# Peptides against a protein of PDB entry 1LOE: the designs that were tried, part 86

Target 1, 181 residues: chain A of PDB entry 1LOE
Amino acid sequence: TETTSFSITKFGPDQQNLIFQGDGYTTKERLTLTKAVRNTVGRALYSSPIHIWDSKTGNVANFVTSFTFVIDAPNSYNVADGFTFFIAPVDTKPQTGGGYLGVFNSKDYDKTSQTVAVEFDTFYNTAWDPSNGDRHIGIDVNSIKSINTKSWKLQNGKEANVVIAFNAATNVLTVSLTYPN
Target 2, 181 residues: chain A of PDB entry 1LOE as posed
Amino acid sequence: TETTSFSITKFGPDQQNLIFQGDGYTTKERLTLTKAVRNTVGRALYSSPIHIWDSKTGNVANFVTSFTFVIDAPNSYNVADGFTFFIAPVDTKPQTGGGYLGVFNSKDYDKTSQTVAVEFDTFYNTAWDPSNGDRHIGIDVNSIKSINTKSWALQNGKEANVVIAFNAATNVLTVSLTYPN

## One batch from the design tools (peptide; made by RFdiffusion4, then SolubleMPNN)

Design b2_p23_2_s2 (from b2_p23_2, 13 letters changed)
Fold by OpenDDE base, seed 4:
Structure b2_p23_2_s2 (fold): chain B 181 residues (1-181), chain A 23 residues (1-23)
Amino acid sequence: as target 1 above (181 residues)
Amino acid sequence: SMQLLQAEIRIVSISGSSELDLS
């Protein structure tokens, strides 16, 4: 069994175990993906490749990740697109911004993307988002169009705790989000 | 369609682990 783990509680200006892409940066000991500005994509990757799929056996890793995030919009009624937790190839680069969250380029399934994401989507894109227009959590596989979604009420400026777990034996990805405060 | 990103997104903490069965 191969095991990898990491934990980051404070983000420094010279955070060596993260690869920053686009407008992603650290400030005030936090990882900031974007500022409240137009036309921005920010990403951060864990710098060490994670062996999540073994080509010899075909096995996929079990994994669990947890994080706390804050979406802080200048206007609670004018929140932009959101963000994702994602797993992508080691050479991944920022993709289309806006509703594609910097992770995907299409609502059409593209196996070459090799990207799985959990989106915390705060903007309704009529072309692919659930028709109820709710802000939502989505599970995205090689497409910005989620394979599954659940409505989520954003608490602007408040910390949300997230746990994402994948069970390879059952092929089930679970997501939980709570606002503890 | 692409929309303008107008919010600040901050990650306060991150942890992760993976376990790959190679058998």
Scores: peptide ipSAE 0.188, ipTM 0.733, DockQ to the pose 0.661
Fold by OpenDDE base, seed 3:
Structure b2_p23_2_s2 (fold): chain B 181 residues (1-181), chain A 23 residues (1-23)
Amino acid sequence: as target 1 above (181 residues)
Amino acid sequence: SMQLLQAEIRIVSISGSSELDLS
C-alpha cells in the first residue's frame, strides 16, 4: 500500500512542501491565494506527486483532507470568485479565465483536464452555475460546471472548517463545511 | 456596469492523507 500524508498548521515563508503558482504566497503564517485585487490567480500545490490511480490494478486511492479557510470580501454583496481544492496532473498550470477559479477553462466536459475540484463559489456565473444564484459548494469533474452543488452561506471574514473525503470503493466524494464560531 | 471585486482568500491550515492499495 502506498500512502501519503501531510500537515501544515503554519505556513512559513519557505514552505518547501508547497509549490506556489501565480499570486499565491504566504504571509502572517497563512497561505494567501488571492488579495482583494482584480485579475489575480493564486494556487498552491503539494510538492510531492500523489499516487491516486494504479494503472496495473485499476485501484483508486482513498483520500481525506481537512483545511480551514477565510474569505475576506471588501463588499459582502459582490464577492468574486471563490476558490477550489483540486487534484490535477503534476504539470497543472493556473488558468486565467474569469470565473474558472484558476483551475478550469471551460464549462464543457474535457477529459484531458484530468482535474477534480471542490469549489467554494461566491459568484454567480449565469453560464454554468446553479440557476438559483446561491453561493455554493460544487463538485467539479473536468469542467467548471459542477456535477453536484449545495447552497452555502458565506460568513465574511470568518474561519470555515472543511473536510473532504473520497471513498474509492463507492466512488463517493463527501464534503462538509462548518463555521465553528 | 457592475464592478467585480476579488476577495482575499487565506488558508489557515491544511492536512491530508491518501492510501492506495497496489494489490
Scores: peptide ipSAE 0.679, ipTM 0.919, DockQ to the pose 0.920
Fold by OpenDDE base, seed 5:
Structure b2_p23_2_s2 (fold): chain B 181 residues (1-181), chain A 23 residues (1-23)
Amino acid sequence: as target 1 above (181 residues)
Amino acid sequence: SMQLLQAEIRIVSISGSSELDLS
């Protein structure tokens, strides 16, 4: 069995196990993906590749990730755009910003993307988001248009705890989000 | 997105693990 694990409780100024892309950086022991300015895209990748699929056996890895995030918006009622946790090829580079969250380029399914993301989407994009206009968690497979979504209530400036788990045997991805405070 | 609307997004902590059966 091949395994990978990591834990970062404080993000240092020279975090060796992360690759920073775009506007992403560390400050005050936090990873900042974006500041409250337009047209910014920040990403961070775990620096070591993970073996997610074995071509000889066809087996796919089980994985779990837990993280805590804060969205700090100038206006609690109108917030752009959100962010994702994503899995992509090792040579992945920042993609389209704004509503595409720096991870995708189209609402059309594109198998060449080879990207799976869990989005925490705070902004309603009429072209692809759920018609109710709610902020939502979404599962994105090779497209910014989610294959499944669930409404989520943002608590501006508060820490949210997330757990994402994938079971390869059942092909089920589970996501939980809580505000403990 | 518009500057007025864009939020600051921070990650406080993260952990992860993966397991791939090679048999």
Scores: peptide ipSAE 0.698, ipTM 0.929, DockQ to the pose 0.748
Fold by OpenDDE base, seed 2:
Parts: C-alpha cells; structure tokens; sequence
Structure b2_p23_2_s2 (fold): chain B 181 residues (1-181), chain A 23 residues (1-23)
C-alpha cells in the first residue's frame, strides 16, 4: 500500500510543499487564492504528485482532506465566483474562462481532462448551475457542470470547515461543510 | 444589470491523506 499525508496549519511566505499558480500567494500565514478584484485566478498545488490510480491493478486510492476557508466579499452576498478543491494531472494549468473556477473550460464532459473538483460556488452561471440560483457545493467530474450539488448558505467573512472523503471500494465521495461559530 | 463583485478567498489550514492498494 502506498500512502501519503500532509498538514499545513500555517502558510509561510515561501511554502516549500506548494506550487503557486496565477494570483495565488501566501500572506499573514494564510493562502490567498483571490483578492477582491475582478478577473483573478489563483491556485496552489501540493508539490509532490499523489499516486491516486494504479494502472496495473486499476485500483483507486482512498483519500481524505480537511480544510478551513474564508470567503470575504466586500459588503455583498452576490459574489463571483467561488473556488474548488481539485485533483488533476501534474501538468495542470490555470484556466481563465469566466465561471470555470480556474479548473475547467467546458460544461461538456471530457474524460481526457482527468480532473475531479469539489466546488464552493457563489455565483449563478445560467448555462450549467442549478436553476434555483442558490450558492452551492458541487462535485465536478471532467466538467464544470456538477454531477451533484447541494445548496449552501455562505456566511460572509466566516471560517468554514470542510471535510472531503473518497471511498474507493464504494466509489462514494462525501463532502461536509460547517460553520463552527 | 447584475452587480458582479469578486471576493477575497483565503485558506486557513489544510490536511490530507491517501491510501492506494497496489495488490
């Protein structure tokens, strides 16, 4: 069995186990993906590749990740666009299309992208988002159009705790989000 | 028209683990 683990409780000014892409950077021991300005895409990748799928056996890894985030919108709940936690090939690059959260580039399913993401989407894109217009958590497999979504009430400026777990035996991905305060 | 604002998004902490059966 191959195992990998990591933990970052404080993001340093030159965090050695992360690769920063686009506008992503660290400040005040936090990872900042975007600032409150238009047309920004920021990403951070874990610097060591994770063996998530074995070509010989076809086995897929079990994994769990836990993180805390803050979305801070200046005096508005109607905010673009949100962010994702994602798994993608090692040569993955930021995507700049509006509403694609820096990860995808189409609502059409494309297995060659080999990208899975959990989106925390704060903006309604009529072409692919749930018609109720709610902010939502989505599971995205090779497309920005989620295979499943659930409404989520954004608490502006508050810390949210997220747990994402994948069970390879059952092929089930679970996502939880809580506001502790 | 729809007002489009960008938010500041920060990650406070993160941890993770994976296990891959090679048999």
Amino acid sequence: as target 1 above (181 residues)
Amino acid sequence: SMQLLQAEIRIVSISGSSELDLS
Scores: peptide ipSAE 0.681, ipTM 0.920, DockQ to the pose 0.866

Design b2_p23_2_s3 (from b2_p23_2, 14 letters changed)
Fold by OpenDDE base, seed 4:
Structure b2_p23_2_s3 (fold): chain B 181 residues (1-181), chain A 23 residues (1-23)
Amino acid sequence: as target 1 above (181 residues)
Amino acid sequence: SEELLQAEISIVSVSGSSVLDLS
């Protein structure tokens, strides 16, 4: 069984193992996806592609990823759209911004997208988000409309620890989020 | 599994989006 691993503890100004798209960049050893201004999209891609699915055998890889993020809204009562962890084809380009988080273009299922995302969604979009209006974590498969969601209380400016794991045998994607501080 | 991760070669990424309501 082949295993691929990578770790980035600090982000430098010349981070060669990341491909930046849109407004994504590094500052103060952190990866910054968006600035606190209107209508921005920023993405960062790990520069080395990974083999997740084998068309010959049908085997799908297990994976585990962990990261720490901060959403810091200048006005806690006026928060923008959020961000995603996502897996997409190697030639992926920024998609629609706003509620589509720069990753999708439609709430309709589109298998040609070949994109799976875990969204940390801080803005209620009436057309596709859970009707309770809660900020939420969502699992998105080829659509911005999540196949599953869970309410998530944003702690503005606080570091959140995230673990995302996929078990290919059970076809279960697990997301864990904690605010340790 | 196949439906979830359809691309053989994929890239791990993060994406953020911000549309602020200035009103």
Scores: peptide ipSAE 0.324, ipTM 0.758, DockQ to the pose 0.024
Fold by OpenDDE base, seed 5:
Parts: C-alpha cells; sequence; structure tokens
Structure b2_p23_2_s3 (fold): chain B 181 residues (1-181), chain A 23 residues (1-23)
C-alpha cells in the first residue's frame, strides 16, 4: 500500500507545488482565486500528477482532502458564481467562466472532460441549478449540472471548513462543510 | 466513475470565479 500526501498551511508568493492559472495568485499566505471583478477565472493545481487508478491491478485509491475557505463578497445578496474543488486531467486548462466556474463548458454530460468537481455555488443559474434557487454545494461529474446538491447558507466573510472524502470500495464521495465560528 | 479515475489527474485543485481566499 502506498500513500501520497501533502499539506499547504501557508501559501507563499512562489508556491512550488502549485500551478496557478488565470487570475489565481497568493497574497498574505492565502490562495486567492479571483478579485472582485467580472468575468475572471482563477485556478490552482497541485503540481504533481496523482495516481488514482492502477491499470495492472484495477485498484482505485481512496482520498481525503480538507481545506478552509472564505468568500468575502462586497454584496452578499449580489455575488459572483462561487468556486470548485476539482479533479481533472494533468493537462487541464481553464474552461468557461461565470456559472461554469472555470471547470466545465456544458450542462450536458461530456465524458471527454474527465472532470469531477465539488462546487460551492453562490449564484442561481436557471438553466442547470436546483429550482429552489438556493446557494448550494454540488457534486459535478463531467457537467456543470450537478448529480446531487445540498442547500448551503453562505456566511459572508467567515471561514468555512470543508472535508471531501472518496471511498473507492463504495464509490461514494462525501462532502462536509461547517462554520466553526 | 472508474473511467474518470483512470486518467492522469490533478487533485486538490481549485477553480473560482468569485472573490475567495483559500487557506
Amino acid sequence: as target 1 above (181 residues)
Amino acid sequence: SEELLQAEISIVSVSGSSVLDLS
């Protein structure tokens, strides 16, 4: 059994194990995806490819990740689109912005994207989001249209703790979000 | 799906289009 792990507790100005894309950058030891401007996408990728599937044995790896985020919107009732944690091919590049969150290009299932994302979606897009209009957490598989969602109340400017875990044996992805303060 | 996990992947990746800090 092999385990790969890494931790970034403080994001430096020249973070060697991250690849920054679009408007993503670091400041004050934090990773900042976007500034408060329209039509921007920022991404950060772990710089080393991760081996999740073993072609010889067919084994699929479990994984768990945790992070803390802050959404600080100038107007909590008129915000941008949100962000994702995502898994994508090594050569992935920024995709469509806005409601597609920089990781997808369609609400139609596209297996060629080979992308799985957990979205923290702060904006209701009538074409694909849950009809109740709530801000939500979603699990996205090859589409911006989530296979499952849960309503989420944004606490503007507050730190949220997230845990995402995948169990390969059950093929279940779990997401938890808490506001500890 | 297993098909998705067969690809070379980058995990712990973040993409955003909103004002956001990650620590």
Scores: peptide ipSAE 0.029, ipTM 0.534, DockQ to the pose 0.031
Fold by OpenDDE base, seed 2:
Order: C-alpha cells, then structure tokens, then sequence
Structure b2_p23_2_s3 (fold): chain B 181 residues (1-181), chain A 23 residues (1-23)
C-alpha cells in the first residue's frame, strides 16, 4: 500500500510542501490564488507526487481532501471566474484562457490531459456551463465542460468548507460544501 | 469591466490523504 497525507492549517511565507504557480502566493497565513485584478491565475500544488493509479494492477487510489475557501468579490452579482481543486500530471502548468479556471483549455474531451477537477464556478460561460446560469459545483474530467454539476449559492466573503472524497471501489466522487456561518 | 468581475480567492486551510492498494 502506498499512502500520502498532509495538513496545512496555516500557510506560511515559505510553505515547503507546496509548489506555487502563476499568481498564487501566501499572505496572512492564507493561500491566495487570485487578487481582485483581472487576468490573474494562481495555483498551488502539493509538492510530493501522489500515486493515484497503478499501471501494473490497474488499481486507483481512494482519496479525501478537505479545505476551506473564501471568495471575496467587489460585486456580489458579477463574480468571475471561480477556482478548482484538481489532480493533474506532475508537469502541469497554469492555463490562461478565460473561463478555463487555470486548468483546462478546451470544452472538448481530451484524455491526454489526464486532469480531473472539481470546479467552484461563479461565472456563466455560455459555451459550456449549465444553461440555467447558476453558480455551480462541477466535476470536470479532461474538459472544462463538466460531466456533472450542482447549483451552489455563493456567500460572498464567507468561509466555505469543502470535502471531496473518491471511492475507487464504487468509482464515486463525492463533493460537499457548507457554510458554517 | 473584467477587473470589477475578478474576485479575491483564498484558501484558509487544506488537508488530504490517499491510499493505493498495490496488490
């Protein structure tokens, strides 16, 4: 069995177990992905590669991640674009296309991307988002066009608690989001 | 403008674990 675990309750200025990409950085003990400035993309990767799939056996790892985030928008109605939790190859780089959340670059399915993401999408992109225009949580597999979505009510400036769990035996990814306050 | 749309996004805390059976 191969296992990985980590916990970061306060982000330091020199966080050794994270790799920062783009505009991502730490300040005031938080990880800041973006500031309220247009055309910014920030990412952070756990620094150790995770063995998520074994080519010899075909086995896939069970995993769970929990995090707390805050979206603080100047305008509660007009909020772009959101962010993702993602799993991608170790050589992954930020993507800068608008609406692709720094992870994808197409709505077309591309298995070579080898990227899975849970998006917390605050902006309606007519080309791929659910037609109801709701802010939503989405499960993205090799495409910004989600394979499944759920409407989500953003509470601007409030902390949201997220749990993402994957059960390899059932092939089910579970996402929960709550606002404790 | 696009600048008015952009939000500040921050992560307060994070944890994770994975277990892979190699048998």
Amino acid sequence: as target 1 above (181 residues)
Amino acid sequence: SEELLQAEISIVSVSGSSVLDLS
Scores: peptide ipSAE 0.683, ipTM 0.921, DockQ to the pose 0.783
Fold by OpenDDE base, seed 1:
Structure b2_p23_2_s3 (fold): chain B 181 residues (1-181), chain A 23 residues (1-23)
Amino acid sequence: as target 1 above (181 residues)
Amino acid sequence: SEELLQAEISIVSVSGSSVLDLS
């Protein structure tokens, strides 16, 4: 087997196992994707490529990712846009910002994107988001238009714990989010 | 849209693991 594992509990100013893109950086021992400034997009990549699919056998990796995030918005009722956990090719660069969350460029399915994302979406984009307007968790495959969504109640300024797991045998991606406090 | 209502988004901690069977 081929395995990869990592753990970061405090983000340093010289976090060598991350590649920072756009406005992403570390401060106060956290990874900051964006500050509350207009027209900002930040990303961070784990620096080591993950062998997630083997072309010879066709096997796909099982993986688990856990993280804690905070969204701190000036207004709890007017929050844009959210963020994603994503998997993309090693040469990936920031994509369209705003409602595309810096990882996609279209709501149309584009296999060449080779991008899978779990979105934590705080802003309703009428062109592709669920019509109920709820903040939501979405699973995005080669498109900003989620293949599945679940309503999520944002707690502004609070830590949220997330677990994302993929079972290759069942082809099921599981996402859980909790606010422990 | 981020152009209008950008929030501060931070990650406090992260971990990950992957296992690929090559057989």
Scores: peptide ipSAE 0.677, ipTM 0.917, DockQ to the pose 0.726; fails the geometry check

Design b2_p23_2_s4 (from b2_p23_2, 11 letters changed)
Fold by OpenDDE base, seed 2:
Structure b2_p23_2_s4 (fold): chain B 181 residues (1-181), chain A 23 residues (1-23)
Amino acid sequence: as target 1 above (181 residues)
Amino acid sequence: AAALEQAEIRIVSISFSSELDLS
């Protein structure tokens, strides 16, 4: 069995186990993906590759991640675009298309992208988002068009706690989000 | 529709673990 784990409770000014892409950076011991400026894309990658799939056996890893985030839009409840937790090939690069959350570039399923993401989507894109227009959590497999979504009420400026777990035996991904206060 | 606005997005902390069966 191969295992990988990491934990970051304070993001340093030069966090050695992260690769920063686009506008992503650390400040005041937090990872800032985007500032409140239009047309920004920021990402951070764990610096070491994760063995998530074994080509010999076809086995897929079990994994669990827990994180706390804040979306802060001081003067509006109409906020673009949200963010993702994602797993992608090691040579992954930021994507700049509007609404694609820096990860995808099409609503069409593309298995060659080999990218899975959990999106925390705050903006309704008519071309692919749920028609009710709700902010939502989505599971994205090789497409920005989620295979499953659930409405989520954003608490502007508040810390949200997320747990994402994948069970390879059952092929089930679970996501939980709570606001502790 | 209300005007589009970009938000600041921050990650406060993160943990990750994975386990891959090689058999």
Scores: peptide ipSAE 0.721, ipTM 0.939, DockQ to the pose 0.825
Fold by OpenDDE base, seed 1:
Structure b2_p23_2_s4 (fold): chain B 181 residues (1-181), chain A 23 residues (1-23)
Amino acid sequence: as target 1 above (181 residues)
Amino acid sequence: AAALEQAEIRIVSISFSSELDLS
């Protein structure tokens, strides 16, 4: 069995196990993906490759990730665009920004993308988002158009706790988000 | 038309673990 694990409780100015892309950086012990400036995209990658799928056996890894995030928008009514937790090829680079969240380039399924993401989407894009217009959590497989979504009420400036778990045996990805009281 | 406002997004902490059966 091959295992991989890491934990970061304080993001240092020179975080050795992360690769920063675009506007992503660390400050005051936190990872900042984007500042409140239009047309910015920031990403951070775990620096070591993880074996998520074995070509010989066809087995897929079980994984669990837990993180705390804060979305701080100047205006709670117009919040763009959200972010994702994603798994992509080792040579991945920032993709289309805006509604594509810097990880995808199309709403059409593209298997060559080899990217799976859980989005925390704060902006309604009529071309692919749920018609109810709600801010939502979505599971994205090779497309910005989620295969499944669930409404989520953003609490501007508050810390949200997320747990994402994938069970390879059942092929089920679970996502939970809570605002601690 | 409402103006788009880019939000500041920060990650406070993160943990990750994975296990792959090679049998």
Scores: peptide ipSAE 0.724, ipTM 0.945, DockQ to the pose 0.901
Fold by OpenDDE base, seed 4:
Structure b2_p23_2_s4 (fold): chain B 181 residues (1-181), chain A 23 residues (1-23)
Amino acid sequence: as target 1 above (181 residues)
Amino acid sequence: AAALEQAEIRIVSISFSSELDLS
């Protein structure tokens, strides 16, 4: 069994195990993906490749990630766009911003993307988001159009705890989000 | 559509673990 793990509880100014892309940076021991400025795309990648799929066996890794995030919007009624936790090829670069969350380029399924993401989407994009217009968690496979979504009530400026787990044997991805405070 | 009101998004902490069966 091949294993990989990492934990970051404080994001330093010279965080060596992260690759920062676009507007992503660290400040005050936090990873800031975006500031409240239009057209910002920030990403951070774990610097070491993770063996998530084995070409010889076809096996896919089990994985678990937990993280705490804050979305801090100037206006609680107009919050864009959200962010993702994603897994992508090692040479991945920022993709389309805005509603594409810097991770995808289309609502059409594109297998060449080789990207899986869990989105925490705060902005309703009529072209692909659930018709109820709710802020939502989505599971995205090679497309910004989620294969599954669930409504989520944003607590502006508050910390949310997320757990994402993937079971390769069952091919099931689970996501939980709570506001502990 | 592009965002009109971009929010600040911060990650406070993260942990990750993976296990790949190579058999």
Scores: peptide ipSAE 0.721, ipTM 0.941, DockQ to the pose 0.727
Fold by OpenDDE base, seed 3:
Structure b2_p23_2_s4 (fold): chain B 181 residues (1-181), chain A 23 residues (1-23)
Amino acid sequence: as target 1 above (181 residues)
Amino acid sequence: AAALEQAEIRIVSISFSSELDLS
C-alpha cells in the first residue's frame, strides 16, 4: 500500500512542501490564494506527486482532506469568484479565464484535463452555474460545470471548516462545510 | 454592469492523507 500524508497548521515564508503558482503566497502564517485585487489567480500545490490511480490494478486511492478557509470580501453582495480544492496532473498550470477558479478552462467536459475539484463558488456564472444563482459547493470533473452542487451561505470573513473524503470502493466523494463560530 | 469584486481568500490550515492498495 502506498500512502501520502501531510499537515500544515502554520504556513511559513519558506513552505518547502508547497509549490506556489500565480499570486499565491504565504503571509501571517496563512496561505493567501488571492488578495482583493481584480484579475488575480493564485494556487498552491503539494510539492510531491500523489499516487491516486494504479494503471496495473486499476485501483484508485482513498483520500481525505480537512482544511479551514476564510473568504474576506470587501463587497459581500458581489464576491468573485471563490476557490477550489483540486487534484490534477503534476504539470498543471494556472488558468486565467474568468470564473474558472484558476483550474478549468471550459464548461465542456474535457477528459484530457484529468482534474477533479471541489469548488466553493461565490459568483454566479450564467453559462454553467446552477440556475438558482446561489453560492454553492460543487464537484467538478474535467469541467467547471459541476456534476453536483449544494447551496452554501458564505459568512464573510469567518473561518469555515471543510472535510472532503473520497471512497474508491463506492466512487463517492463527500464534502462537509461548517462554520464553528 | 455589475461590479466584479475579487475577495481575499486564505487557507488557515490543511491536512491530507491518501491510501492506495497496489495488490
Scores: peptide ipSAE 0.727, ipTM 0.944, DockQ to the pose 0.915

Design b2_p23_3_s1 (from b2_p23_3, 11 letters changed)
Fold by OpenDDE base, seed 3:
Structure b2_p23_3_s1 (fold): chain B 181 residues (1-181), chain A 23 residues (1-23)
Amino acid sequence: as target 1 above (181 residues)
Amino acid sequence: SSNLTAEIRILSMSFSSELDLSE
């Protein structure tokens, strides 16, 4: 069995196990993906490849991740765009298209993307988001158009705790989000 | 997307994975 694990309780100024892309950076012991500035994309990748799928056996890894995030918007009524936790090929590059959360570039399913993401989407994109217009959590498989979504009420400026777990045996991905304060 | 963006911060993170390599 191959295992990979890491834990980051504070994001240092020279966080060696992360690769920063775009405007992502660390400051005050936190990872800042974006500031409240237009047309910025920030990402951080774990610096070591993770064996998530074995081509010889076809087996897929079980994984669990947890993180705490804050979205701090100057205008709570119109917040763009949100962010994702994602797993992608090692040569993944940030995407700049608006609404694609820096990860995808199309609403069409593209198996060659080999990207799975959990989106925390704060902005309604008519072309692919749920028609109710709610802010939502979505599971994205090779497309920005989620295979499943659930409405989520953003608490601006407050810490949210997230747990994402994937069970390979059942092929079920679970997501939980709580605001403890 | 809108021009009204937000600051997005990650405060902490953990990850673990386990891959069975047996056939």
Scores: peptide ipSAE 0.685, ipTM 0.922, DockQ to the pose 0.792
Fold by OpenDDE base, seed 2:
Structure b2_p23_3_s1 (fold): chain B 181 residues (1-181), chain A 23 residues (1-23)
Amino acid sequence: as target 1 above (181 residues)
Amino acid sequence: SSNLTAEIRILSMSFSSELDLSE
């Protein structure tokens, strides 16, 4: 069995086990993906490759990740665009298309992208988002168009706790989000 | 536009994975 684990309780100024892309950076012990400015994309990658799929056996790893985030918008009624937790090939690069959350570039399924993401989407994109217009959590497999979504009420400026777990045996990905305060 | 923007911060994170290599 191959295992990988890391824990970051405070994001340091250098944070050597992360690779920063775009506007992503650390400050004041936080990872900041974006500031409240126009047209920004920020990402952070774990610096070591994770063996998530074995070509010989076809086995996929079980994984669990947890994190705490804050979205702080000047206007709580209009917030774009959200962010993702994602797993992608090691040579992954930021994507700049609006609404694609820096990860995807199409609503069409593209198996060659080899990218899975959990989106925390705060902006309604008519072309692919759920028609009810709700802010939502989505599971994205090789497309910005989620295979499943759940409405989520953003609490502007509040800390949210997230747990994402994948069980390879059942092929079920579970997402939980809570506002403890 | 600027009136739609937001600051997104991650405060902490943990990750663990386990891959069975047996057939």
Scores: peptide ipSAE 0.687, ipTM 0.921, DockQ to the pose 0.876
Fold by OpenDDE base, seed 5:
Structure b2_p23_3_s1 (fold): chain B 181 residues (1-181), chain A 23 residues (1-23)
Amino acid sequence: as target 1 above (181 residues)
Amino acid sequence: SSNLTAEIRILSMSFSSELDLSE
């Protein structure tokens, strides 16, 4: 069995196990993906490749990730666009911003993307988001148009705890989000 | 989007994976 793990309780000014892309950076021991300014995309990648699929056996890895995030908007009624946790090829670069969250380029399924993401989407894009207009968690496979979504109530400025787990045997991805405070 | 943006911060993170290499 091959295993990979990392834990970051505080994000340092020179976090050696992360690759920063776009506007992503660390400050005050936090990873900041975006500031409250227009036209920004920030990403951070784990610096070592993760063996998630073995071509010889066809086996896929089990994985679990947990993180705490804060979305801090000047106006709770007008918040764009959200962010993702994602897994992509090692040479991945920032993609289209805005509603595409810097991870995808189309609502159409694109197998060449080889990207899976869990989105925490705060902005309703009429072309692909659930018609109820709710902020939502989505599971995205090679497309910004989620294969499944669930409404989520943003608590502006509050810490949210997330756990994402994938079970390869059942092919089930689970997501939990809680506001402990 | 042309809508009002927000600051997004990650405070902590952990990750673990395990891959069975059995044929």
Scores: peptide ipSAE 0.705, ipTM 0.930, DockQ to the pose 0.815; fails the geometry check
Fold by OpenDDE base, seed 4:
Structure b2_p23_3_s1 (fold): chain B 181 residues (1-181), chain A 23 residues (1-23)
Amino acid sequence: as target 1 above (181 residues)
Amino acid sequence: SSNLTAEIRILSMSFSSELDLSE
């Protein structure tokens, strides 16, 4: 069994195990993906490759990730666009911003993307988002159009705790989000 | 959506993975 793990309780200015892309940076011991400004894409990658899929056996890794995030919008009623936790090839670069969250380029399935993401989507994009217009959590496989979504009530400026787990044996990915305070 | 903005911060994160290499 091959394992990989890391834990970051404080995001330091010299966070050596992260690769920052676009507007992503650390400040005040936090990872800031975006500031409240237009047309930004910020990403942070774990600096070491993770063996998530084995070409010889075809096996996929089990994984669990937990994180705490805050979305802080000047206007609680107009919040764009959200963010993702994602897994992508080692040479991944920022993709289309805005509703594509910097990780995808199309609503059409693109196997060459080789990207899986859990989106925390705060903005309704009529072309691909659930028709109810709710802010939502989505599971994205090679497309910004989620294969599954669940409505989520954003609490502006408050900390949310997320747990994402994937069970390779069952091929089930689970997501939980809570606001503890 | 480019006209709408928000600051997004990650405060902490943990990750673990386990890959079975057996056939």
Scores: peptide ipSAE 0.684, ipTM 0.919, DockQ to the pose 0.797

